# Ledger of designs, part 1: peptides against a protein of PDB entry 3VA4

Scores and structures below are computed, not measured.

Target 1, 107 residues: chain A of PDB entry 3VA4
Amino acid sequence: EPIGQLRLFSGTHGPERDFPLYLGKNVVGRSPDCSVALPFPSISKQHAVIEISAWNKAPILQDCGSLNGTQIVKPPRVLPPGVSHRLRDQELILFADFPCQYHRLDV
Below, numbering starts at 1 at the first letter of every chain, in headers, positions and changes, except where a header shows other numbers.
Peptide ipSAE was made for these designs. It is ipSAE averaged over its two directions, with the distance scale d0 held at 1.0 Angstrom where the peptide's residues are scored. Compare it between designs on one protein only; published cut-offs may not apply.
A fold fails the geometry check if it doesn't show the stated peptide or something in it is severely misdrawn.

## One batch from the design tools (peptide)

Design b1_p8_1 (made by RFdiffusion4)
Fold by OpenDDE base, seed 2:
Structure b1_p8_1 (fold): chain B 107 residues (1-107), chain A 8 residues (1-8)
Amino acid sequence: as target 1 above (107 residues)
Amino acid sequence: PPPPLDDP
């Protein structure tokens, strides 16, 4: 069962999408085989990764050297490639210009 | 932002 969820907010691209997050590496990217597949040209094939090592630990977000970057919204920060960022519940993330939100699921 | 064409 999923441990977390990543929400892609609705926008000009279309309606809201929700992606389940599991133990291990959840790759965010344009490639269709990504756990979080964002089929948009501004997203890198393998854009970022959300790694969940245990159900009771905060996930780690890392940018994978994406072209258009990964940002935390509040407070605003651009994530340097490969640097670990611990996700907070309800954290708002920009993958390129696509706003998303992480939330932990009760399991 | 511009689209990455063939970035890994």
Scores: peptide ipSAE 0.130, ipTM 0.833, DockQ to the pose 0.298
Fold by OpenDDE base, seed 4:
Structure b1_p8_1 (fold): chain B 107 residues (1-107), chain A 8 residues (1-8)
Amino acid sequence: as target 1 above (107 residues)
Amino acid sequence: PPPPLDDP
């Protein structure tokens, strides 16, 4: 069962999309085999990773050296590649220009 | 501009 959810907000690209997040690594990227597949040119093939452990449901977000970066909205911060960021519930994230929101599921 | 499709 999913432990969390990543919401891609609606925009010029199309409607809102919700991606389930599971224990382990959830890769965010343009490649179709990514857990969170964002098929947009500005997204790197393997853009970022959201890792969720069994011991701590708070996900760890890392940018994977993406070309257009990963940012936290509040407080605003660009994530350096490979540096762990612990996601907060309802946290807003920018993958390149695409706003997303992490939601922790009650499971 | 967005990267080319073959770029990471």
Scores: peptide ipSAE 0.102, ipTM 0.815, DockQ to the pose 0.267
Fold by OpenDDE base, seed 3:
Structure b1_p8_1 (fold): chain B 107 residues (1-107), chain A 8 residues (1-8)
Amino acid sequence: as target 1 above (107 residues)
Amino acid sequence: PPPPLDDP
């Protein structure tokens, strides 16, 4: 079923949240119909997308032209809109100012 | 942190 997980770390917004990731496009955004719904004003309605083509392939992260951006923590890099980034297991991502972590599920 | 803003 879920192939990966995106963790939103706890913060001033509240406790930690874990979002399951499935095959296909997992949209990250403020819109409530997003797979990863982050209901915060600094997050764009359609902020980014994590696309998983197969269980044995690294997901692809793309910023969707968000206002406040998407960044990889290490090594530090701002993702230009539409540019594919292959996610590594345990990758730390900033959607705007919200730190998240991708985890591959091996089950 | 970036300011809270809606999309353009």
Scores: peptide ipSAE 0.123, ipTM 0.844, DockQ to the pose 0.488
Fold by OpenDDE base, seed 1:
Structure b1_p8_1 (fold): chain B 107 residues (1-107), chain A 8 residues (1-8)
Amino acid sequence: as target 1 above (107 residues)
Amino acid sequence: PPPPLDDP
């Protein structure tokens, strides 16, 4: 049972996709075995990680030293590699230039 | 952005 969701908005790459997020590490990257697999050239194989703890359902986002970066949209800023960012519900994230949105599932 | 050929 997922406790969160990451939405990849539709774009030139194709239609919208929704990825379930679970407790533990949810790796975002181009590698096909990533929890959030974004098979696009501008995404690093291991781009970022969204970690959700059992005692705190609020996810922590960290860039893993990606080439094209991870950004928070409001306010706009690039996340330094390895720096923890606590995700807020409905937060908009850019992995490289791909806009995504985190949604907390109330289950 | 440019596509990486590989990553560390």
Scores: peptide ipSAE 0.111, ipTM 0.829, DockQ to the pose 0.256

Design b1_p8_1_s1 (made by RFdiffusion4, then SolubleMPNN; from b1_p8_1, 5 letters changed)
Fold by OpenDDE base, seed 2:
Structure b1_p8_1_s1 (fold): chain B 107 residues (1-107), chain A 8 residues (1-8)
Amino acid sequence: as target 1 above (107 residues)
Amino acid sequence: GPPVRAAP
């Protein structure tokens, strides 16, 4: 059962998509075997990771040395590769140029 | 930021 959700907003790529997030490492990337598979050229095969250590703890987002980066939208900042960022509920994230939103599921 | 490019 998922602990959180990552929403990819609709855009030129197509409609909105929702990805379940589970305990452990949820890899974000272009590779089809990623937990959050974003099959777009600007996304690195292994782009970032969202790690959830417990249902009642904020997930940790890390960029994995992606080419086009991972950013927090408000306030705007680029995440340095490998540096842990604690995700807040409803946080808006850019993976390359793709806007996403994390939210905690009520489980 | 950097231009969006095809990524590895």
Scores: peptide ipSAE 0.325, ipTM 0.864, DockQ to the pose 0.839
Fold by OpenDDE base, seed 3:
Structure b1_p8_1_s1 (fold): chain B 107 residues (1-107), chain A 8 residues (1-8)
Amino acid sequence: as target 1 above (107 residues)
Amino acid sequence: GPPVRAAP
């Protein structure tokens, strides 16, 4: 069962999309086999990873050395590649220029 | 933010 959700907000690319997040590594990237597949040119094939080690632990977000970066919106900052960022519920994230939001599911 | 370009 999914433990979290990553929402890609609607935009010029199309409507909102919600991706379930599971235990383990949830890869974010342009490659179609990514858990969170974002098929857009500005997204790296392997862009970032959201790792969930347990249902009761905050997920860890890491940029995978993406070209256009991964940013936290509030407070604003660019995530250095490979540095662990503990996600907060409702956290707003930019993968390149695509705004997303992490949501912890009540399981 | 960082510049946006086609990514590998």
Scores: peptide ipSAE 0.338, ipTM 0.872, DockQ to the pose 0.814; fails the geometry check
Fold by OpenDDE base, seed 5:
Structure b1_p8_1_s1 (fold): chain B 107 residues (1-107), chain A 8 residues (1-8)
Amino acid sequence: as target 1 above (107 residues)
Amino acid sequence: GPPVRAAP
């Protein structure tokens, strides 16, 4: 059962997409086998990871040394590679130039 | 933010 959701907002690339997030590591990247597969040239094959250790703990976001970075929108901040960022519910994230939003599910 | 380029 999914613990959270990552929404990719609609844009020039196409319509909105919602990705379920599960316990463990949810890899964000261009590779098709990623949990959050973003098949766009500006996304690194292994771009970032969202790790969920327990349903009652905030997920941890880490950039995996991506070329075009991972950023928090408010307040604006570029995440250094490998540094843990605790996600807040409804947090807005940029993977390269793609805006996404994390949502905690009520399960 | 960082410039957008084709990524490895």
Scores: peptide ipSAE 0.331, ipTM 0.870, DockQ to the pose 0.805; fails the geometry check
Fold by OpenDDE base, seed 4:
Structure b1_p8_1_s1 (fold): chain B 107 residues (1-107), chain A 8 residues (1-8)
Amino acid sequence: as target 1 above (107 residues)
Amino acid sequence: GPPVRAAP
């Protein structure tokens, strides 16, 4: 049962894609075995992680030391590697230059 | 477009 969703907006790379997010660690990265697989050269194999606990369904986003970084759009800031960021519903995220949006599901 | 550099 997915607890959240990460939307990759459409762009030059192709159409919009929605990725379900589950309890535990949801790895964002270029590797095909990532929960959120973003098969683009500028995305690190293991770029970031979105961790969701049963205790608090608000996800924690951490950059994993990616080359091209992870940013929050509003207010704009680069996430230092390994530093926890608590995602807000509808939060806009940049993985490298790929805009995404977190959506909390009602479950 | 996205960054040109390929990431590890």
Scores: peptide ipSAE 0.321, ipTM 0.871, DockQ to the pose 0.615

Design b1_p8_1_s2 (made by RFdiffusion4, then SolubleMPNN; from b1_p8_1, 5 letters changed)
Fold by OpenDDE base, seed 1:
Structure b1_p8_1_s2 (fold): chain B 107 residues (1-107), chain A 8 residues (1-8)
Amino acid sequence: as target 1 above (107 residues)
Amino acid sequence: APPVRAAP
């Protein structure tokens, strides 16, 4: 049932963690009820959203006006709030200063 | 880059 996965790399915060991504909105944030809950002070309660539609499995990432931002690593850039970014498989993302990686699951 | 601060 999960269409994708978001991996939070290990760091000073702790060990690596993997979060499943499903159809619809997958909210990334400090709030414990977020699909991708990152319980760290620098992460906004509702930091960003990864949306996956039924007709297009490629996720769309949008920053939700977070304090410390959302960045793409490949071509380094900060995502303006509300601007859609189509995620590519294996793409590296920074939520604040926390490095994550999106992985598209087969089937 | 600006310093990372605690978010609301």
Scores: peptide ipSAE 0.348, ipTM 0.864, DockQ to the pose 0.913
Fold by OpenDDE base, seed 2:
Structure b1_p8_1_s2 (fold): chain B 107 residues (1-107), chain A 8 residues (1-8)
Amino acid sequence: as target 1 above (107 residues)
Amino acid sequence: APPVRAAP
């Protein structure tokens, strides 16, 4: 059962898409086998990872050494590769130039 | 924001 959700906002690439997030590692990347598959050229095959250790703990986001980076919108900052960032509910994230939002589900 | 390029 999904514990969280990552929403890719609509844009020039197309309509909005929602990806379920589960316990464990949820890989964000261009590769089709990623939990959060973002099939766009600017996204690295293995771009980032959102790890959820428990339903009652904030997920940890880490950039995997992506070319175009992973950024937090408020306050704005680029995440250094491999550095853990605790996600807040409704946090806005940029994977390369794609705006997304993490949402904790009520389960 | 960093420049956007085709990623590996």
Scores: peptide ipSAE 0.340, ipTM 0.869, DockQ to the pose 0.822; fails the geometry check
Fold by OpenDDE base, seed 3:
Structure b1_p8_1_s2 (fold): chain B 107 residues (1-107), chain A 8 residues (1-8)
Amino acid sequence: as target 1 above (107 residues)
Amino acid sequence: APPVRAAP
């Protein structure tokens, strides 16, 4: 049962894609076995992780030492590697140059 | 902000 969703907005890469997020670690990266697989050269194989410990807890986003970084859009902030960031509903995130949005699902 | 490079 998905608890959240990560939306990759449409762009030159193609159409919008929505990825379900589950309890545990949801890895974001270029590797095909990632929960959120972003098959683009600027994305690190293991780029970031969204960890959801419980359905009633805010997810934690951490950059995994990616080359091109992970950023929060509002307020603008580059996430230092390994530092926990508590995601807010509808939070806009840049993985490298790819804009995404986290959405909490009502379960 | 940072330049875009092919990532490992």
Scores: peptide ipSAE 0.356, ipTM 0.870, DockQ to the pose 0.841; fails the geometry check
Fold by OpenDDE base, seed 5:
Structure b1_p8_1_s2 (fold): chain B 107 residues (1-107), chain A 8 residues (1-8)
Amino acid sequence: as target 1 above (107 residues)
Amino acid sequence: APPVRAAP
């Protein structure tokens, strides 16, 4: 069962989409085989990764050297490639120009 | 935010 969820907010690209997040590595990218597949030109094929090591530990977000970056919204900052960011529940994230939100599932 | 371009 999923441990978390990543929501892609609705926008010019289309409606809201929800992606389940599991234990291990959840790759975010344009490639169709990514766990979180974002099929948009501004998203790198392998853009970022959300790693969940245990149900009771905060997930780790890392940018994978994407062209258009990965950013935290509040407080705003660009994540340097390969640097671990510990996700907070309800965290708002930009993958390139696409706003998303992480939330922990109560399972 | 960085400029948006088509990514490889």
Scores: peptide ipSAE 0.344, ipTM 0.868, DockQ to the pose 0.821; fails the geometry check

Design b1_p8_1_s3 (made by RFdiffusion4, then SolubleMPNN; from b1_p8_1, 4 letters changed)
Fold by OpenDDE base, seed 3:
Structure b1_p8_1_s3 (fold): chain B 107 residues (1-107), chain A 8 residues (1-8)
Amino acid sequence: as target 1 above (107 residues)
Amino acid sequence: APPVRDAP
């Protein structure tokens, strides 16, 4: 069962999409086999990873050396490649130019 | 930041 959710907000690319997040590594990228598949040219094939080690622990976000980067909106910060960032509930994330939001599910 | 580019 999903432990979290990543929302891709609606935009010129199309409608909002919600991706379930599970225990383990949830890869964000343009490749179709990614857990969070974002089929847009500005997204790297393997862009970032959201790792959830346990249901009661905050997920860890890492940029995978993407071209256009991964950023936290509040407070504003560019994530250096490979550096762990603990996600907070409702955190707003930019993958390249695509705004997303992490939400912890109460299960 | 530089403009967004198509990524590998």
Scores: peptide ipSAE 0.456, ipTM 0.886, DockQ to the pose 0.880; fails the geometry check
Fold by OpenDDE base, seed 4:
Structure b1_p8_1_s3 (fold): chain B 107 residues (1-107), chain A 8 residues (1-8)
Amino acid sequence: as target 1 above (107 residues)
Amino acid sequence: APPVRDAP
């Protein structure tokens, strides 16, 4: 079962979407086989990865060398490719220009 | 910040 959630906020692209996050690697990208599939031109095919381990259920976010980057909103910070960022509950993330929010599920 | 472009 999912232990986290990534919410894509509504916008000009369409309505809000919620993506379940599981133990292991959750790839964020434009490719349809990504765990978090964001089918938008500004999103790289494999844009970022959210990895959740059995030992540490706080997700690790890494940008995968995306063209338009991955950013943390508060405090504002661009994630360098491959650098691990430990996600906090309710953290706001930009994948390219798409705002998202991580939510830890109570499971 | 650079403009957003279509990504490969």
Scores: peptide ipSAE 0.436, ipTM 0.881, DockQ to the pose 0.883; fails the geometry check
Fold by OpenDDE base, seed 5:
Structure b1_p8_1_s3 (fold): chain B 107 residues (1-107), chain A 8 residues (1-8)
Amino acid sequence: as target 1 above (107 residues)
Amino acid sequence: APPVRDAP
C-alpha cells in the first residue's frame, strides 16, 4: 500500500531507517505521531510535509517553517517555508543536518 | 544537535 519511501541514512544517530509514504500528507518531524518521526532535537516537531496526491504523480515537499530548514542536495537549494517542491525519484534531502533520500515504489 | 523551535 505504500507509494513511496523515505530513507534516513545511517549516521551518529544510528543505523539506516526506511519510512513508508502513503497517499495524502506524510508529516516529517520530531513529534512521535508524525508519519516520518525523526526523534532528534534539531528536527522541528512539525518540520516538513510530503504530500502524495496520486500514485502516478510526483510528491510535493514543503517545509513547515522549521527552525533548521529543509534543503535539496543536488543542485543545492534551501526550500522556503510553505513553497511546494516537486520531488524527483532518488532525490536527496536534508532535514536540518540529517540526509535522507526519497524513493518511488513501483505500485 | 541544537534545540529547535517551530514557527508560530
Scores: peptide ipSAE 0.193, ipTM 0.811, DockQ to the pose 0.218
Fold by OpenDDE base, seed 2:
Structure b1_p8_1_s3 (fold): chain B 107 residues (1-107), chain A 8 residues (1-8)
Amino acid sequence: as target 1 above (107 residues)
Amino acid sequence: APPVRDAP
């Protein structure tokens, strides 16, 4: 059962998409076997990871040394590779130039 | 923001 959701907002790439997030590591990347598969050239094959250790703990986002980076929108900052960032509910994230939003599911 | 390029 999904514990969270990552929403990719609509844009020039196409319509909005929602990705379920589960306990463990949810890899964000261009590779089709990623939990959050973003099939766009600017996304690294293994771009970032959202790790959820428990249903009642904030997920951890880490950039995996992506080319075009991972950013938090408010306040704006680039995440250094491999550094843990605790995701807040409704947090806005940029993977390269793609805006996304994390939210915790009510389960 | 830095220019976006195709990533490996």
Scores: peptide ipSAE 0.443, ipTM 0.886, DockQ to the pose 0.891; fails the geometry check

Design b1_p8_1_s4 (made by RFdiffusion4, then SolubleMPNN; from b1_p8_1, 4 letters changed)
Fold by OpenDDE base, seed 2:
Structure b1_p8_1_s4 (fold): chain B 107 residues (1-107), chain A 8 residues (1-8)
Amino acid sequence: as target 1 above (107 residues)
Amino acid sequence: PPPVRAAP
């Protein structure tokens, strides 16, 4: 069962999409085999990873050396490649220019 | 951040 959810907000690309997040590595990228597949040109094939080691631990977000970066919205900052960032519930993230939100599921 | 470009 999913431990979390990543929401891609609606925009010029289309409607909102919700992606379930599971224990282990959840890869964000343009490649169709990614857990969070974002089929947009500005997204790197392997853009970032959200790793969930346990249901009771905050997920770790890492940028994978993406071209257009991974940013945290509050406060605004670009994540250095490979540096671990602990996700807070309801955290707003930009993958390139695509706004997303992480949500911890109540399970 | 830099301008958005098509990524490999």
Scores: peptide ipSAE 0.334, ipTM 0.870, DockQ to the pose 0.837
Fold by OpenDDE base, seed 1:
Structure b1_p8_1_s4 (fold): chain B 107 residues (1-107), chain A 8 residues (1-8)
Amino acid sequence: as target 1 above (107 residues)
Amino acid sequence: PPPVRAAP
């Protein structure tokens, strides 16, 4: 059962898409085998990871040394590679230039 | 951030 959801907002790339997030590692990247597959040139094959522990359902986001970076929208800031960032519900994230939003699911 | 480029 999904613990959270990552929404990719609609844009020039196409319509909005929602990706379920589960316990463990949810890799964000251009590679088709990623949990959150973003098939766009500006996204690194393995761009970032959203890890959710069984202890705490609040996700930890880490950039994996992506070329175009991972940013938090409010307040605006680029996440240093490998540094853990605890995601807050409804947090807005930029993977390269693609805006996304994390949503915790209440089950 | 730097200009968006195609990533490897």
Scores: peptide ipSAE 0.343, ipTM 0.872, DockQ to the pose 0.838
Fold by OpenDDE base, seed 4:
Parts: C-alpha cells; sequence; structure tokens
Structure b1_p8_1_s4 (fold): chain B 107 residues (1-107), chain A 8 residues (1-8)
C-alpha cells in the first residue's frame, strides 16, 4: 500500500491529480512509465526521484538533472541535481513550473 | 531559474 501521496495541483494543464508513493524509488517524469507521470513538455523524461526506504519513511527527493529544475517552495530553494532533500509532510514542490504537495499517509 | 523550456 502507499506510504505517501504526491498531489499535482490543478492548473491550466487540467485538474488536480494524486499519485501514490510507495517504498523504493518513485520516479517523477514525463515518461509514461514513471511512478509520478507528468506528461508535460517542461518535465524531463526522468525529472526527479522520491525514494522511501523501509527504515526511514521520510522521503528523499532528488532532482535527476532535469532541464527546468526542482524547487522547494518554503523556504524557496532550487535543488541541485543529485542532492538529497528530506521531504516534510505537506511540503510544496515545484517540478519545473508545476506545483505539487507531498502528503504523508497514516499507514 | 531560467525560463521554462521544452525538456528532453
Amino acid sequence: as target 1 above (107 residues)
Amino acid sequence: PPPVRAAP
């Protein structure tokens, strides 16, 4: 079962979407086989990864060298490629220009 | 960050 959720907020692209996050690697990207598939031109095929380990359920977010970057909203910060960022519950993330929110599930 | 571009 999912350990977390990534919410893509509604926008000009369409309605809100929720993506379940599981133990292991959850790849964020434009490729359709990504766990978090964001089929938008500004998203890299493999844009970022959210990794959740069995011993530490707090996800680790890493940008995968995406073209348009990955940013944390509060406080605002661009994530350098490959640098681990530990996600906090309710954290707001920008993948390129797409705002998302991580939610830790009570499981 | 730079303006949004179509990503590879």
Scores: peptide ipSAE 0.333, ipTM 0.869, DockQ to the pose 0.828; fails the geometry check
Fold by OpenDDE base, seed 5:
Order: structure tokens, then sequence, then C-alpha cells
Structure b1_p8_1_s4 (fold): chain B 107 residues (1-107), chain A 8 residues (1-8)
């Protein structure tokens, strides 16, 4: 049933983690009830959201006014809060200082 | 990237 995947790369925090992404809103944040729970001090409780409206549409990433921001790696840019960014397959994202990668699943 | 701080 997952439409996509968000990978948190390994680092000083620990090993790689993969999070399934579903239709609707997938909240990224420090709060334990987030779809993508990143339990790190630099991550805002409600940091960002990845919204998937349909299996055949690119997901939309929005920063939720996080303290330490959300950035796209290539080309590098900071996402303004609340502005929609269409995710590309294999896109590299920084939530605060944590590198992640979005992957579209074949469904 | 900006300096990292503990987030609310």
Amino acid sequence: as target 1 above (107 residues)
Amino acid sequence: PPPVRAAP
C-alpha cells in the first residue's frame, strides 16, 4: 500500500531508516506520532509534510515553519515555509541537518 | 546551512 519511501541516511545518530509514505499527508517531525518520526532535537515537532494526492502524481513537500528548515540538495535551496515543492524521484532532502532521500515505489 | 539549534 505504500506509494513512496523516505530514507534517512545513516550517521552519528545511528543506522539508516526507511519510512513508508502513503496517500494523504505524511508528517515529518520530532513528535512520535508523525508518519516520519525523526526523534532528534534539531527537528521541529511538526517539521514538514509530504502530501501524496494520487499514485500517479508527484508528491508535494512543504516546510511547516520549522526552526532549522528544509532544504533541497540539487540544486541547493531552502524551502520557504508553506510553499509547495514537487518531489522528484531520488530527490535528496535535508530536514535540519539530516540527509534523506525520497524514492517512488513501483505500485 | 544555517546554525542548528534545539527546536520547539
Scores: peptide ipSAE 0.341, ipTM 0.873, DockQ to the pose 0.862; fails the geometry check

Design b1_p8_2 (made by RFdiffusion4)
Fold by OpenDDE base, seed 4:
Structure b1_p8_2 (fold): chain B 107 residues (1-107), chain A 8 residues (1-8)
Amino acid sequence: as target 1 above (107 residues)
Amino acid sequence: PPPAMPVP
């Protein structure tokens, strides 16, 4: 059962998409086998990871040394590679230039 | 309410 959701907002790339997030590693990237598959040229094959543990269901976001970066929108900042960021419910994230939103599910 | 969207 999904613990959270990552929403990719609609844009020039196409319509909105929702990705379920599960316990463990949820890889964000261009590779089709990623949990959050963003098949766009500006997204790295392995761009970032959202990890959810059984002990703390607040996800940890890390950039994986992506080419075009991972950013938090409020307050705006670029995440250094490998540095843990605890996601808040409804948090807005940029993977490269793609705006996304994390939502915690009540499970 | 609808999800918050980033400001362009």
Scores: peptide ipSAE 0.066, ipTM 0.754, DockQ to the pose 0.043
Fold by OpenDDE base, seed 2:
Structure b1_p8_2 (fold): chain B 107 residues (1-107), chain A 8 residues (1-8)
Amino acid sequence: as target 1 above (107 residues)
Amino acid sequence: PPPAMPVP
């Protein structure tokens, strides 16, 4: 049962994609075995991680030392590698240049 | 990384 969702907005890469997020570590990266697999060359193999410790806690986003970075859109902010960022519902995120949105599911 | 960009 997914607790959250990460939406990759549509763009030149193709249509919108929605990725379910579960308890524990949800790795974002180019590697196909990532929970959130973004098969694009500008995405690091293991780019970032969204960790959900409990359904009633905000997820924690960390950049994993990616080449092209992880950013919060509003207000604009680059996330230093390994520093925990607490995601808000409907938070807008850039993994490299790919815009995404976190959404908490009502379950 | 590049500067933040607008989202759709």
Scores: peptide ipSAE 0.051, ipTM 0.730, DockQ to the pose 0.079
Fold by OpenDDE base, seed 3:
Structure b1_p8_2 (fold): chain B 107 residues (1-107), chain A 8 residues (1-8)
Amino acid sequence: as target 1 above (107 residues)
Amino acid sequence: PPPAMPVP
């Protein structure tokens, strides 16, 4: 059962896509085997990871040393590689230049 | 979840 959702907003790349997030590590990257597969050249093969250790705990986002970075929109912040960032519900994230939003599911 | 729109 998914605990969260990562939404990739629509853009020049195509329509909106919603990715379910589960307990454990949800890898964001260009590689097709990633939990959140973003098949775009500006996304690193292993770009970032969203780790959910328990259903009642906020997920942890870490950049994996990506080429084009991971940023939080509000307040604006570039995430240093490997540094844990606790995700807030509804948080807006940039993976490279791709805007996404994390949403906690109440299921 | 409610819909959202791209960040400018």
Scores: peptide ipSAE 0.062, ipTM 0.760, DockQ to the pose 0.042
Fold by OpenDDE base, seed 5:
Structure b1_p8_2 (fold): chain B 107 residues (1-107), chain A 8 residues (1-8)
Amino acid sequence: as target 1 above (107 residues)
Amino acid sequence: PPPAMPVP
């Protein structure tokens, strides 16, 4: 069962999409093999990773050296490649220009 | 970061 969820907000690309997040590595990227597949040209094939080591630990977000970057919205910050960012519940994230939100599931 | 051309 999923431990978290990543929401891609609706936009010019289409409607909202919700992606379940599981234990282990949840890769965000344009490649269809990604756990969070974002099939948009500005998203790198392997853009970022959300790693969940345990249900009782905060997920770790890392940019994978993406071309168009990964940003935290509040407070605004660009994530350097490979640097661990501990995700907070309800955190807003930009993958390139695509706004997303992480939330923890009550499981 | 500023947007760039689509990646292959």
Scores: peptide ipSAE 0.036, ipTM 0.695, DockQ to the pose 0.703

